# Peptides against a protein of PDB entry 6RO1, part 123

Target 1, 216 residues: chain A of PDB entry 6RO1
Amino acid sequence: LGKEIEEYIHKPKYCLPFLQPGRLVKVKNEGDDFGWGVVVNFSKKSNVKPNSGELDPLYVVEVLLRCSKESLKNSATEAAKPAKPDEKGEMQVVPVLVHLLSAISSVRLYIPKDLRPVDNRQSVLKSIQEVQKRFPDGIPLLDPIDDMGIQDQGLKKVIQKVEAFEHRMYSHPLHNDPNLETVYTLCEKKAQIAIDIKSAKRELKKARTVLQMDEL

## One batch from the design tools (peptide; made by RFdiffusion4, then SolubleMPNN)

Design b2_p22_6_s4 (from b2_p22_6, 13 letters changed)
Fold by OpenDDE base, seed 1:
Structure b2_p22_6_s4 (fold): chain B 216 residues (1-216), chain A 22 residues (1-22)
Amino acid sequence: as target 1 above (216 residues)
Amino acid sequence: MPVKYELTPLFKEKLEKAKKLA
């Protein structure tokens, strides 16, 4: 169910309007989890399907990601690798296909205008880490329906099933439905929005660090 | 340095509602 939601949000039809500079996004490429990065810009590339000659547009997002230092030593031809959990890493602007976005946040950071200096890129990592401290239960996600305006009936049915299941779990804690684990991962994403709000409220009240919040 | 960020109107509204309930 969480994967089903991801299949909607990473579609260019839905996500492109939200890929403004500073938008927090999660990037996953096969086994490589980059975690949270920041959108720098996006571009549309014209691709021609080899067999039909039909235009198949590819969308590439430049995302500032925490990369391993080892991957940066390798030639410009090798794909960047995510920093290891215990590694400091280095923030790099990486071109990413839009379908590799596993999550899109409601948070949009103010970023330096010039990201060429390493210090400016590393300052964005500090900003991400500070946002994460404000949201201990997770960085808040865009709501696919309310924020992104996705009207797909398939998605609505998935959401309804999740909500109905959450309500049943809350009402009947003893119901060992074997599908609970799969629904929990989805419930975790929607519940994450509600939890993120509750968590953000708690952390905003406690945090000594001045965080300037503005409306999008 | 203070971190600056923006929120969606919906998230901000939810946050403000949550602030009133606590």
Scores: peptide ipSAE 0.224, ipTM 0.751, DockQ to the pose 0.613
Fold by OpenDDE base, seed 4:
Structure b2_p22_6_s4 (fold): chain B 216 residues (1-216), chain A 22 residues (1-22)
Amino acid sequence: as target 1 above (216 residues)
Amino acid sequence: MPVKYELTPLFKEKLEKAKKLA
């Protein structure tokens, strides 16, 4: 279900209007999770499919990503790799195909106009980290319907299914089996605690988002 | 200095509306 939503979000017709400089995006390439980066620019490249002669435009997003220093040394032959958790890494502008965007944030950072200096690039990492501190439950995502304006009925159905599934996971009827009741009461208590934690997190996220919006 | 960033206007409007209802 999450993947299905991603399939809509990374479509150029939907995401391009939101790929302004400073937009926080999450980049994932197969096994390589770069985490959150910042859009610097995007470009449409003409690609001619060699076999069909059909014009298939490639959309390339230039994203400032935290890369391993080692991968950058081999950048002539190999793609940049994400920094390891224990590594400082280096912020680099990496061209990525738009379909590699796994998430788009509602947050847009002010970025230095000149990202050539390493210090300016690293300052953006500090900014990302500051945003992450402000959003302990995760950086806020653009709502594909409400924020991105996606009117696709397929997406709406997917979202409805997700919501219904979440609701069903929490609404499991107590089977009146007395032996099950003890297990179910524990499971329900755990589920209710999980709901309460999720609701409290959502409220905290809303409250923090509200506070930040008032500070912005 | 606080990090300068913006939220999407639509998101901002939603939050402002939510504040008015709360």
Scores: peptide ipSAE 0.089, ipTM 0.461, DockQ to the pose 0.606; fails the geometry check
Fold by OpenDDE base, seed 2:
Structure b2_p22_6_s4 (fold): chain B 216 residues (1-216), chain A 22 residues (1-22)
Amino acid sequence: as target 1 above (216 residues)
Amino acid sequence: MPVKYELTPLFKEKLEKAKKLA
């Protein structure tokens, strides 16, 4: 279910209006989870498909992400990798294909106007960490229906199923179904998106505000 | 004012592949 929701939210048709500088986004690529980063810029690249001559626009979001310092040694040739849990890492602005956004937050941070200094980039990490501290249940997400305006009936059905599942799960806490852990791990990935949607709705009223660093 | 920054590559192979396909 979460993956299904992700497939909607990362579509340019839906997410582009929300990719403003300061927007918190989660970036994942296969085995690489960068966690939460901050949108710095967005660009539409016009590409012409060589075989069809059709315009296939490439959507690139430039995201400030916590990267491994090791992966940055050869930044000219090597892609940045996420910081290891045991390392501080370094915040870097990384061009990301829009479909690699696994989540979009309702939170928009104030970011320094100059991210060239490392200290300015690291200050944004501190801001992200402060947001995470304020939201122990997870950073609030944009609601795909209420916030993003997605009218797709498929998504509505997915959300309804997730809400029904969540309702059943919370109404029956005692279902120690051991399959709940496996289903909950798969459905936690799915339900985390839905919980993130519901928590996002409640927290959206708070998170629609540009969080200033002095308010953090 | 636009934010000033420097880019580092991420998912370069996928980006280049996408550029070739697009």
Scores: peptide ipSAE 0.252, ipTM 0.744, DockQ to the pose 0.018
Fold by OpenDDE base, seed 3:
Structure b2_p22_6_s4 (fold): chain B 216 residues (1-216), chain A 22 residues (1-22)
Amino acid sequence: as target 1 above (216 residues)
Amino acid sequence: MPVKYELTPLFKEKLEKAKKLA
């Protein structure tokens, strides 16, 4: 169900209007989870399919991500890897295909005008960490329906299934079933996506107010 | 004003594959 929601939110038709500089996004590439990063820019590239001559637009979002310093040494030949949990890492701006966005936050940060200095990039990491401290249950997500305006009936059905599953899960007396815990952890991660969506609207007003107040 | 930054290559294979398929 969470993956099904992701299949909608990472579509350029829906997510592009929300990819402004400072927007918090999650980036995942296969087994590599970069966690939360910050949008710096996006670009639409016109690609011509060699066999059809049809224009296949490629959407690239440039995201400031926490990367392993070791992986950055070989960045000429190898893709950057996410920082290890115990590693400080280094914030780098990396081009990411839009379909690799696993989540889009309602939070938008102020970012330095010059991210070439490492200290300016690392300051953004501090800001992300401050946001994470303010949201112990997770950084608030954009609501795909209410915030992103997605009218797709398939998504509405997925959300209804998530809500119905959450309701059944919270009403089910077998809270101690280990199979339920695995489903609960998956569905609490998914439910946290859906609940974070509703709570995020209220917390977005607070977060935007608080982030503006700390810069005053 | 646009933010000034430098790009670090990430997911070169997918980007190159996408460019080759483009």
Scores: peptide ipSAE 0.321, ipTM 0.797, DockQ to the pose 0.018; fails the geometry check

Design b2_p22_7_s1 (from b2_p22_7, 7 letters changed)
Fold by OpenDDE base, seed 3:
Structure b2_p22_7_s1 (fold): chain B 216 residues (1-216), chain A 22 residues (1-22)
Amino acid sequence: as target 1 above (216 residues)
Amino acid sequence: SDELKKYELLQKDGSYEEYTLE
């Protein structure tokens, strides 16, 4: 279900208004989870008109991410890699396709005006870590309906199911409610469908997307 | 700057509330 929600929130029509400098976002690229980073800016990379039936405009967001030092050495030829849990890493401004945003926080940080100095970038990491300490259950997410204003009926149905599931889960142990398995299965099926749709869309845009990723 | 030790949290009413970091 989380992935299904992600498919909505990373759509430019929904998330762009919230990609202000300082916004906390999670970035995931395939198997690489960068965790929480901070938006620096974003830009539109294609002038394709949405109504032309052509490929949707690509948006690139520059995100300050904790990267492995090893990947930075190869930055000319390889994409940035996330720092390992036990690694200090280094905060780098990484251009990221908007669809790689796995989460958007309700939190906005104040960021240094000049991010060229390493110390300024690293200070942002300290801020992220401090925010994480303030939220032991995790950094708060934007509500896709209440905060982001998404009115898509499909999303509303997903959210309703999640809420119903959570309510039942908290009200009754999973093993005590035979309906929970059914709901869970339905939710998984929907999530899989969403993934399949996303995969299909990615395949259709794969050549351009890969090219764009290689250019980033 | 002291400003860099702050963050904003979006509220349900669409406003942002400011908090101080350590």
Scores: peptide ipSAE 0.536, ipTM 0.929, DockQ to the pose 0.761
Fold by OpenDDE base, seed 5:
Structure b2_p22_7_s1 (fold): chain B 216 residues (1-216), chain A 22 residues (1-22)
Amino acid sequence: as target 1 above (216 residues)
Amino acid sequence: SDELKKYELLQKDGSYEEYTLE
């Protein structure tokens, strides 16, 4: 159910208004979880679908992410990798396709105007860590309905199911009725988004090293 | 700068409330 909600949140139609500089976002690329990062800016790129000739705009968001130092050495040719739990890592500005945003926070940070110095980028990591301390139950997420204004009936149904499930878990822990129907609708939407992402990645590979473009 | 020690949180009414990190 969480993955189903994610499929709505990362759609440009819904998330672009919230991708202001300083917005906290989570970035995940397949098995690579970067955790919480900070939006620096976003850009729209024109893309033409190779098979249909239809215009399919690609949206790239530059995000400050905690990256492995090993990945930085090859940053010109290789995709960024998340810092390992045992390493300090380094904050880097990484171009990310919008569909790789797994979560968007209601929190916005103030960030340095110049992110070229390492110290300025690392200061943002300190801010993220401090915010995490302020929210022991996790950094607050944008509400897809109340904050983002998503009116999609499919999302409303998912949220209702999540709420019902949570209510049942808290009130009746023994009644695990897996509502299978909601999972299927979300899986179909995810599959369509994945196809669109794959197409977008292929075009971006030609122009710029974007996160996840090397896997296409 | 002192500004970098602050963050904003979106409220239910669509406004942002400012908080300090220290």
Scores: peptide ipSAE 0.529, ipTM 0.928, DockQ to the pose 0.748
Fold by OpenDDE base, seed 2:
Structure b2_p22_7_s1 (fold): chain B 216 residues (1-216), chain A 22 residues (1-22)
Amino acid sequence: as target 1 above (216 residues)
Amino acid sequence: SDELKKYELLQKDGSYEEYTLE
């Protein structure tokens, strides 16, 4: 159900207004979980769908992410990888396709104006860690309905199911009620979006090293 | 800077409240 909500919140229509500098976001690329990062900026690139000829804007968000040192060596040619568990890593500004945002926080940090110095980037990591300490139950998320203003009935139904599920879990710890039907519908929509994104990624690869560059 | 030791939290009313980090 959490994944279902993700399919709504990462849509540009909903999330772009909240992608201000300093916004905490969670980035996940396939099996790579970068955890919480900080939005630096976002950009819109005009793109034309190769198959339809329709205009399909590409949205890229620059996110300060904790990356492995290995990623830095090949930053120009390879996609960034998250820091390993036993690695300190380094905060890097990574261009990320907006659909890779798995969560958006209600928290906004103040970030250094100049992120070129390593120390400035690492200071942001310290801030993230401090925020995490302030929220032992997890960094607070934007409410998709109340904060983001999403009015999609599909999402409302998902939320209702989540609430019902949580209630049942609370009342019955062994209860597990997956919403397969809703997941299926959202997966189909995601698949269509993925096709559109693939074409856009190819164009973007020419200009920037994108997190999903390896998929191109 | 001291400014970098702050964060904002979106409130239910749509306002942001500022907090200090350690």
Scores: peptide ipSAE 0.543, ipTM 0.931, DockQ to the pose 0.741
Fold by OpenDDE base, seed 1:
Structure b2_p22_7_s1 (fold): chain B 216 residues (1-216), chain A 22 residues (1-22)
Amino acid sequence: as target 1 above (216 residues)
Amino acid sequence: SDELKKYELLQKDGSYEEYTLE
């Protein structure tokens, strides 16, 4: 269910207005979870679909992410990897396809104007950690309906089902929800559609080291 | 700078409220 919500929020038509410098976002790439990072900027690149000739714009967001030091050695040719739990890592500006944003926060940080110095980048990590201390239950997320203005009825139904399910589980932990299978089926269908969209984007091989672009 | 010790939080009315980190 969380994945289904994610498929809505990472759509450019919904999330682009919120990708201002300083916005906290989560980035996931396949099995790699970078956790919370900070938006630096984004760019729109014009592209044409090979088969239809339709315009298919590519959106790349530069995100300051905590990366492993090992992955930085080959940063020009290899995709960045998230820092291991047992390492400090290093904050790096990583170009990311917008669909890799797994969450968007209502929080915006102030960031240094010059992110070339390591100390400036690491100071942002300190800020993220301080924000996390202020929110022990987790950094607040943008509300997809109230904040992002998503009016899709499918999303509303998903949210309602999630809330109802959580309430039922809380009230009756041993009670089986007969609608659970239906919810999962809908989530799987939407996930497949998202995969199909991503696969279409994989045809866009650019020389730029964009997260997932090399893998697509 | 002192500005880097602040963050903004989007409110329900669409405004941003500023908070201090330290």
Scores: peptide ipSAE 0.543, ipTM 0.931, DockQ to the pose 0.741

Design b2_p22_7_s2 (from b2_p22_7, 7 letters changed)
Fold by OpenDDE base, seed 3:
Structure b2_p22_7_s2 (fold): chain B 216 residues (1-216), chain A 22 residues (1-22)
Amino acid sequence: as target 1 above (216 residues)
Amino acid sequence: SEELKKYELLQKDGTYVEHTLE
């Protein structure tokens, strides 16, 4: 269900209005989870679909992310990698395709105007960490419906299912709900459909040169 | 700057509330 919600949130038509400088976002690229980063800016790139010749805009968001120092050494040729939990890492401005945003926070930080100095970038990490301390249950997320204004019926159905599931979880043990399996199966099916759509889109986009963060 | 020690939180009413970082 979380993945299904993610598929809506990272759509440009929904998330672009919230990608202001300072917005906290999570970035995930395949198996690489960068965790929380901060939006610096975003840009719209003109792209042409190879098959139809139609204009397909590519949205790139520059996100300040905690990266491994090792990845920085190869930054000219290799994609940024997230810092390991045991390392300090270094905050870097990384161009990220919008669809790689796994979450968007209701939190906006004030960021230094000049992010060229390492100290300024690292100060943002400190700010993120302080925010995390304020939210022990996790940094608050934008509500897709209430905050982001998404009117998609598919999302509403997903949310309703999540709410129903949560309500049941809190009301009685999961193993005691005979409908839980049905809800779970439905959720899995929807998730699979979302994955299939994403895969299809990826296949369609394979013809595009910039599909992954490493290609930016 | 003191400003860099602040963040904004979007409220349900669509307004942002400023908070201070420690």
Scores: peptide ipSAE 0.496, ipTM 0.920, DockQ to the pose 0.766
Fold by OpenDDE base, seed 2:
Order: structure tokens, then sequence, then C-alpha cells
Structure b2_p22_7_s2 (fold): chain B 216 residues (1-216), chain A 22 residues (1-22)
């Protein structure tokens, strides 16, 4: 159910208004979980769908992420990797496709104007860590309905299920919600989005290294 | 800077409230 919600949240029509500098976001690329990062900016790239010739804009968000030092050596050609649990890592501004945002927080940080110095970037990590301390139950998320204004009936159904599940979880033994129909519909939408993203990534790869571009 | 020790939190009413981290 959480993944189903993510499929709505990372859609440009919903999330772009909230991708202001300083916004906390979670970035996940397949098996690579970067955790919480901070939005620096976003850009819209013009893209043409290779199969249809239709214009399909690609949205790239620059996110300050905690990366492994090893991955930084080839940052121009290789995708960034998250810091290992046993390493400090280094905060880097990473261009990320918008669909890789797994969560968006209601929190916005103040960030240094100049992120070129490593100390400035690392200071943001300290801020993230302090925010995490303030929210022991987890960094607060944007409400997809109340905050983001998503009116999609599919999402509303998912949310209702989540609420019902949570209520049951707290009141009753954990029961799996078997409502797979919504999952299938979302999976189909995801598949279509994935195709569009793949096409867009190919064009973007020519311009700069973007997270997940190595999968092309 | 002192400014970097602050964050904003979106409230249910759509407004942002500033908080101090330290």
Amino acid sequence: as target 1 above (216 residues)
Amino acid sequence: SEELKKYELLQKDGTYVEHTLE
C-alpha cells in the first residue's frame, strides 16, 4: 500500500509544486536507498518520445544526498551510490528523476546558498539529523490529499485501505489487505510511466549523469 | 549561520511555521 501511494506522490502534476529548495525528500533507486535528502532545485527537460514523437517532458530534481565516497570518484560517468551504513559518506548534489522520490516531507530546511564547499553540504546533513531527532516516529510526510491536493479516486481508495488497515492493526491482529485490484491498476500505470521514463532518460543521458541512467 | 539552524514545517492550514533546530 505504501508503494501504491508513492506512485501518486512522485507524479510531476502532484509533486512539482512542493519541490522547493530545502524540501526534504526520500530518494530510492531500485535497491539503493539514499534515505532523506534535500531538494536543491528542479528542472524540466524537453523530451520527445521515441516511439510516438510526442513531447514528453522529463523532470529532474537536484537532491542533496548522502553518497558513498567511492561512488564520487566517477561521478561524471557513474551513478551515485548511497553511503554505506558504516561510513560517514559525503553529501552531494545528485540529479534525480522525479519518479525516484519515494516520499516528500512537510519539512523544508534552510540550505546554504553555495553548496560547492563540502562543509556547507555536510552542514545540511547535520540539519537532517537534527530534524530526525525532533521526529522520533519519523520525518513527517506531506499528506497526499490534504497537503498535495490529489483528488484521484484510486489514491483515495488506497488511503482508505491504509487507514482501515492501521485501525485494524492497532485494534486487531495484523491482517493482510487482499485488495490486489488496486495494486494491479497501479502496476499498469507504473509500467507505462517506466516506458516513458526510459525514453526520457536516454535523451537526458546525453546532457548529464542522472541517477538511474546506468540502467539504460 | 543561524538561519541554517531553522526549518519550516507545513501545517494543516497550508501555512509554514518556522522552527529552530538548535
Scores: peptide ipSAE 0.495, ipTM 0.920, DockQ to the pose 0.741
Fold by OpenDDE base, seed 4:
Structure b2_p22_7_s2 (fold): chain B 216 residues (1-216), chain A 22 residues (1-22)
Amino acid sequence: as target 1 above (216 residues)
Amino acid sequence: SEELKKYELLQKDGTYVEHTLE
């Protein structure tokens, strides 16, 4: 159910106004959870749908993420990987397709103007950690309705379903919850969106190494 | 810099409030 909400919040028409430099965002690529990172900038890339010839712009957000050092060795050819739990890792600016943003925070950091020095990048990690200390219950999220101003009735229905599911989940075992099908449907929708962007991702990858979901 | 030790938090009223990390 949370995944369906993500499908709304990561739409460019809703999230782009909030992707200012310094905005805290979570990035997740399938099994790779990078956790909280910081927006550096975003760019609009021209794209043409192969079949229709229609313009379908792609949005790439550069996010400062904690990456494994191993992934840095082949950064030119391989996608970035999140730091392992037992690894310090290194903060790297990673180009990410906007649909990989799993959460957007109400928090916006100040970031160094020059992120080329490793010390400047690592300083941002320290800032993230300090923010996390300030919010022991978790970094605050933008409310899709109240903060982001999304008025889509579909989202409202999703939220209602989530609330209903949560209510029943506490009353009944999850595996017996009649809303379990709703959860699966939401997951399927996310997967379908990923497939629909497949061609566009391949084209974008030709120009630069971007973080993307694997082919489904 | 001292500026890098600050963050902004979006409030319910749509305004941002600056906070200090240290």
Scores: peptide ipSAE 0.501, ipTM 0.922, DockQ to the pose 0.739
Fold by OpenDDE base, seed 5:
Order: C-alpha cells, then structure tokens, then sequence
Structure b2_p22_7_s2 (fold): chain B 216 residues (1-216), chain A 22 residues (1-22)
C-alpha cells in the first residue's frame, strides 16, 4: 500500500510544485536506498515516445545524496551507489528521474549556493542529521491530499485502506479486508506506470547519464 | 551561515514556518 502511494507522489503533475531547492526527498533505485537527500534543482527534457511518436516530457531532479566513495570515482560513467552502513560516504549531486523519489518531506532546508566544495555538500548532511534528530518518529511527509492537492479517487481509496489497516492493527485483530479489490486495481495502475517509466528512461539514456540509466 | 542552521516546515494552511536546527 505504501508503494502504491509512492506511485502517485512521484508523478510530475503532483510533485513538481514541491521540488524547490532545499526540499527533503527520499531516493530509492531498485535495491539501492539512498535515504533522505536534498533537492538542488530540476529540469524538463523533451522526449518522444518511440511507439506512438507522442511527446512525453521527462523530468530530472538533481539531488544531494550520500554516496559511496567507490561510486564517486566512477561517477562520470557509472551510476552513483548509496553509502554503505559502515562507511562515511560523501554527499554528491546526483541527477535522478523524478519517479525515483519514494517520499517528499514537508521540510525545506537552506543550502549553500555553491555546492562544488565538498565541505559545503557535507554541511547539508549535517543539516539532514539534525532534522532527523528533531523528528524521532521520522521526517514528516507531505500529505498527498491536504498538502499536494491530489484528487485522484484511487489514491483516496488507498489512503482510506491504509488508515483502516493501521486502526485495526492498533485497536483490533486483523481481519479479512473487504477492499482487496481496490488494492489489486492500484497494483495494475502501478504496473502500467512502471512500463511507461522504463520506456522513458531508455530515451533519456541517449542524452545524459542519469541514476538508473546504466541499468537499462 | 546562520541560514544554514534553519529549516522551513510546511503547515496545514499552506504556509511555511521557520525553525532552528540548533
């Protein structure tokens, strides 16, 4: 259910208004979880769907992410990898497709204007860590309905189901969920979105090295 | 800078409130 919510959140029509510099976002690329990073900027790229010839714009967001030192050495040719738990890593500006944003926070940081110096980038990591200390239950998320203004009925149903599930977990033993059909419908939508994203990524790979593009 | 020690939090009314990280 959480994954289904993510499929709505990372849609450009919903998230672009919130991708201001300093916005905290969570980035995940398949098995690679970068955790929380900070938006630097975003760009729109023209794209044409290979099969239909229809215009399908691609959106790339540059995010400060904690990366492994090994990936840093090959950053020009290979995709960045998240820092391992046992290493310090280094904050790097990584271009990512918007669909790789797994979460968007209500928090916006102030960031240095010049992120070329390593010290400036590392200072942002310190800020993220301080924010995490302020929120022991986790960094606050944008509400998809109240904050982002998403009116999609499918999302509303998912949220209702999540709320009901949580309520049952805390108040009552888990019983059969009569709304399983709603979950399946959303899963189908997610699958279609994933196909569209894959196609878009192939086209973008021709123009620029972006996170996840090396895996295509 | 002192600004780097601050963050903004979106409120329910759509406004942002500034907080200090220290």
Amino acid sequence: as target 1 above (216 residues)
Amino acid sequence: SEELKKYELLQKDGTYVEHTLE
Scores: peptide ipSAE 0.496, ipTM 0.920, DockQ to the pose 0.760

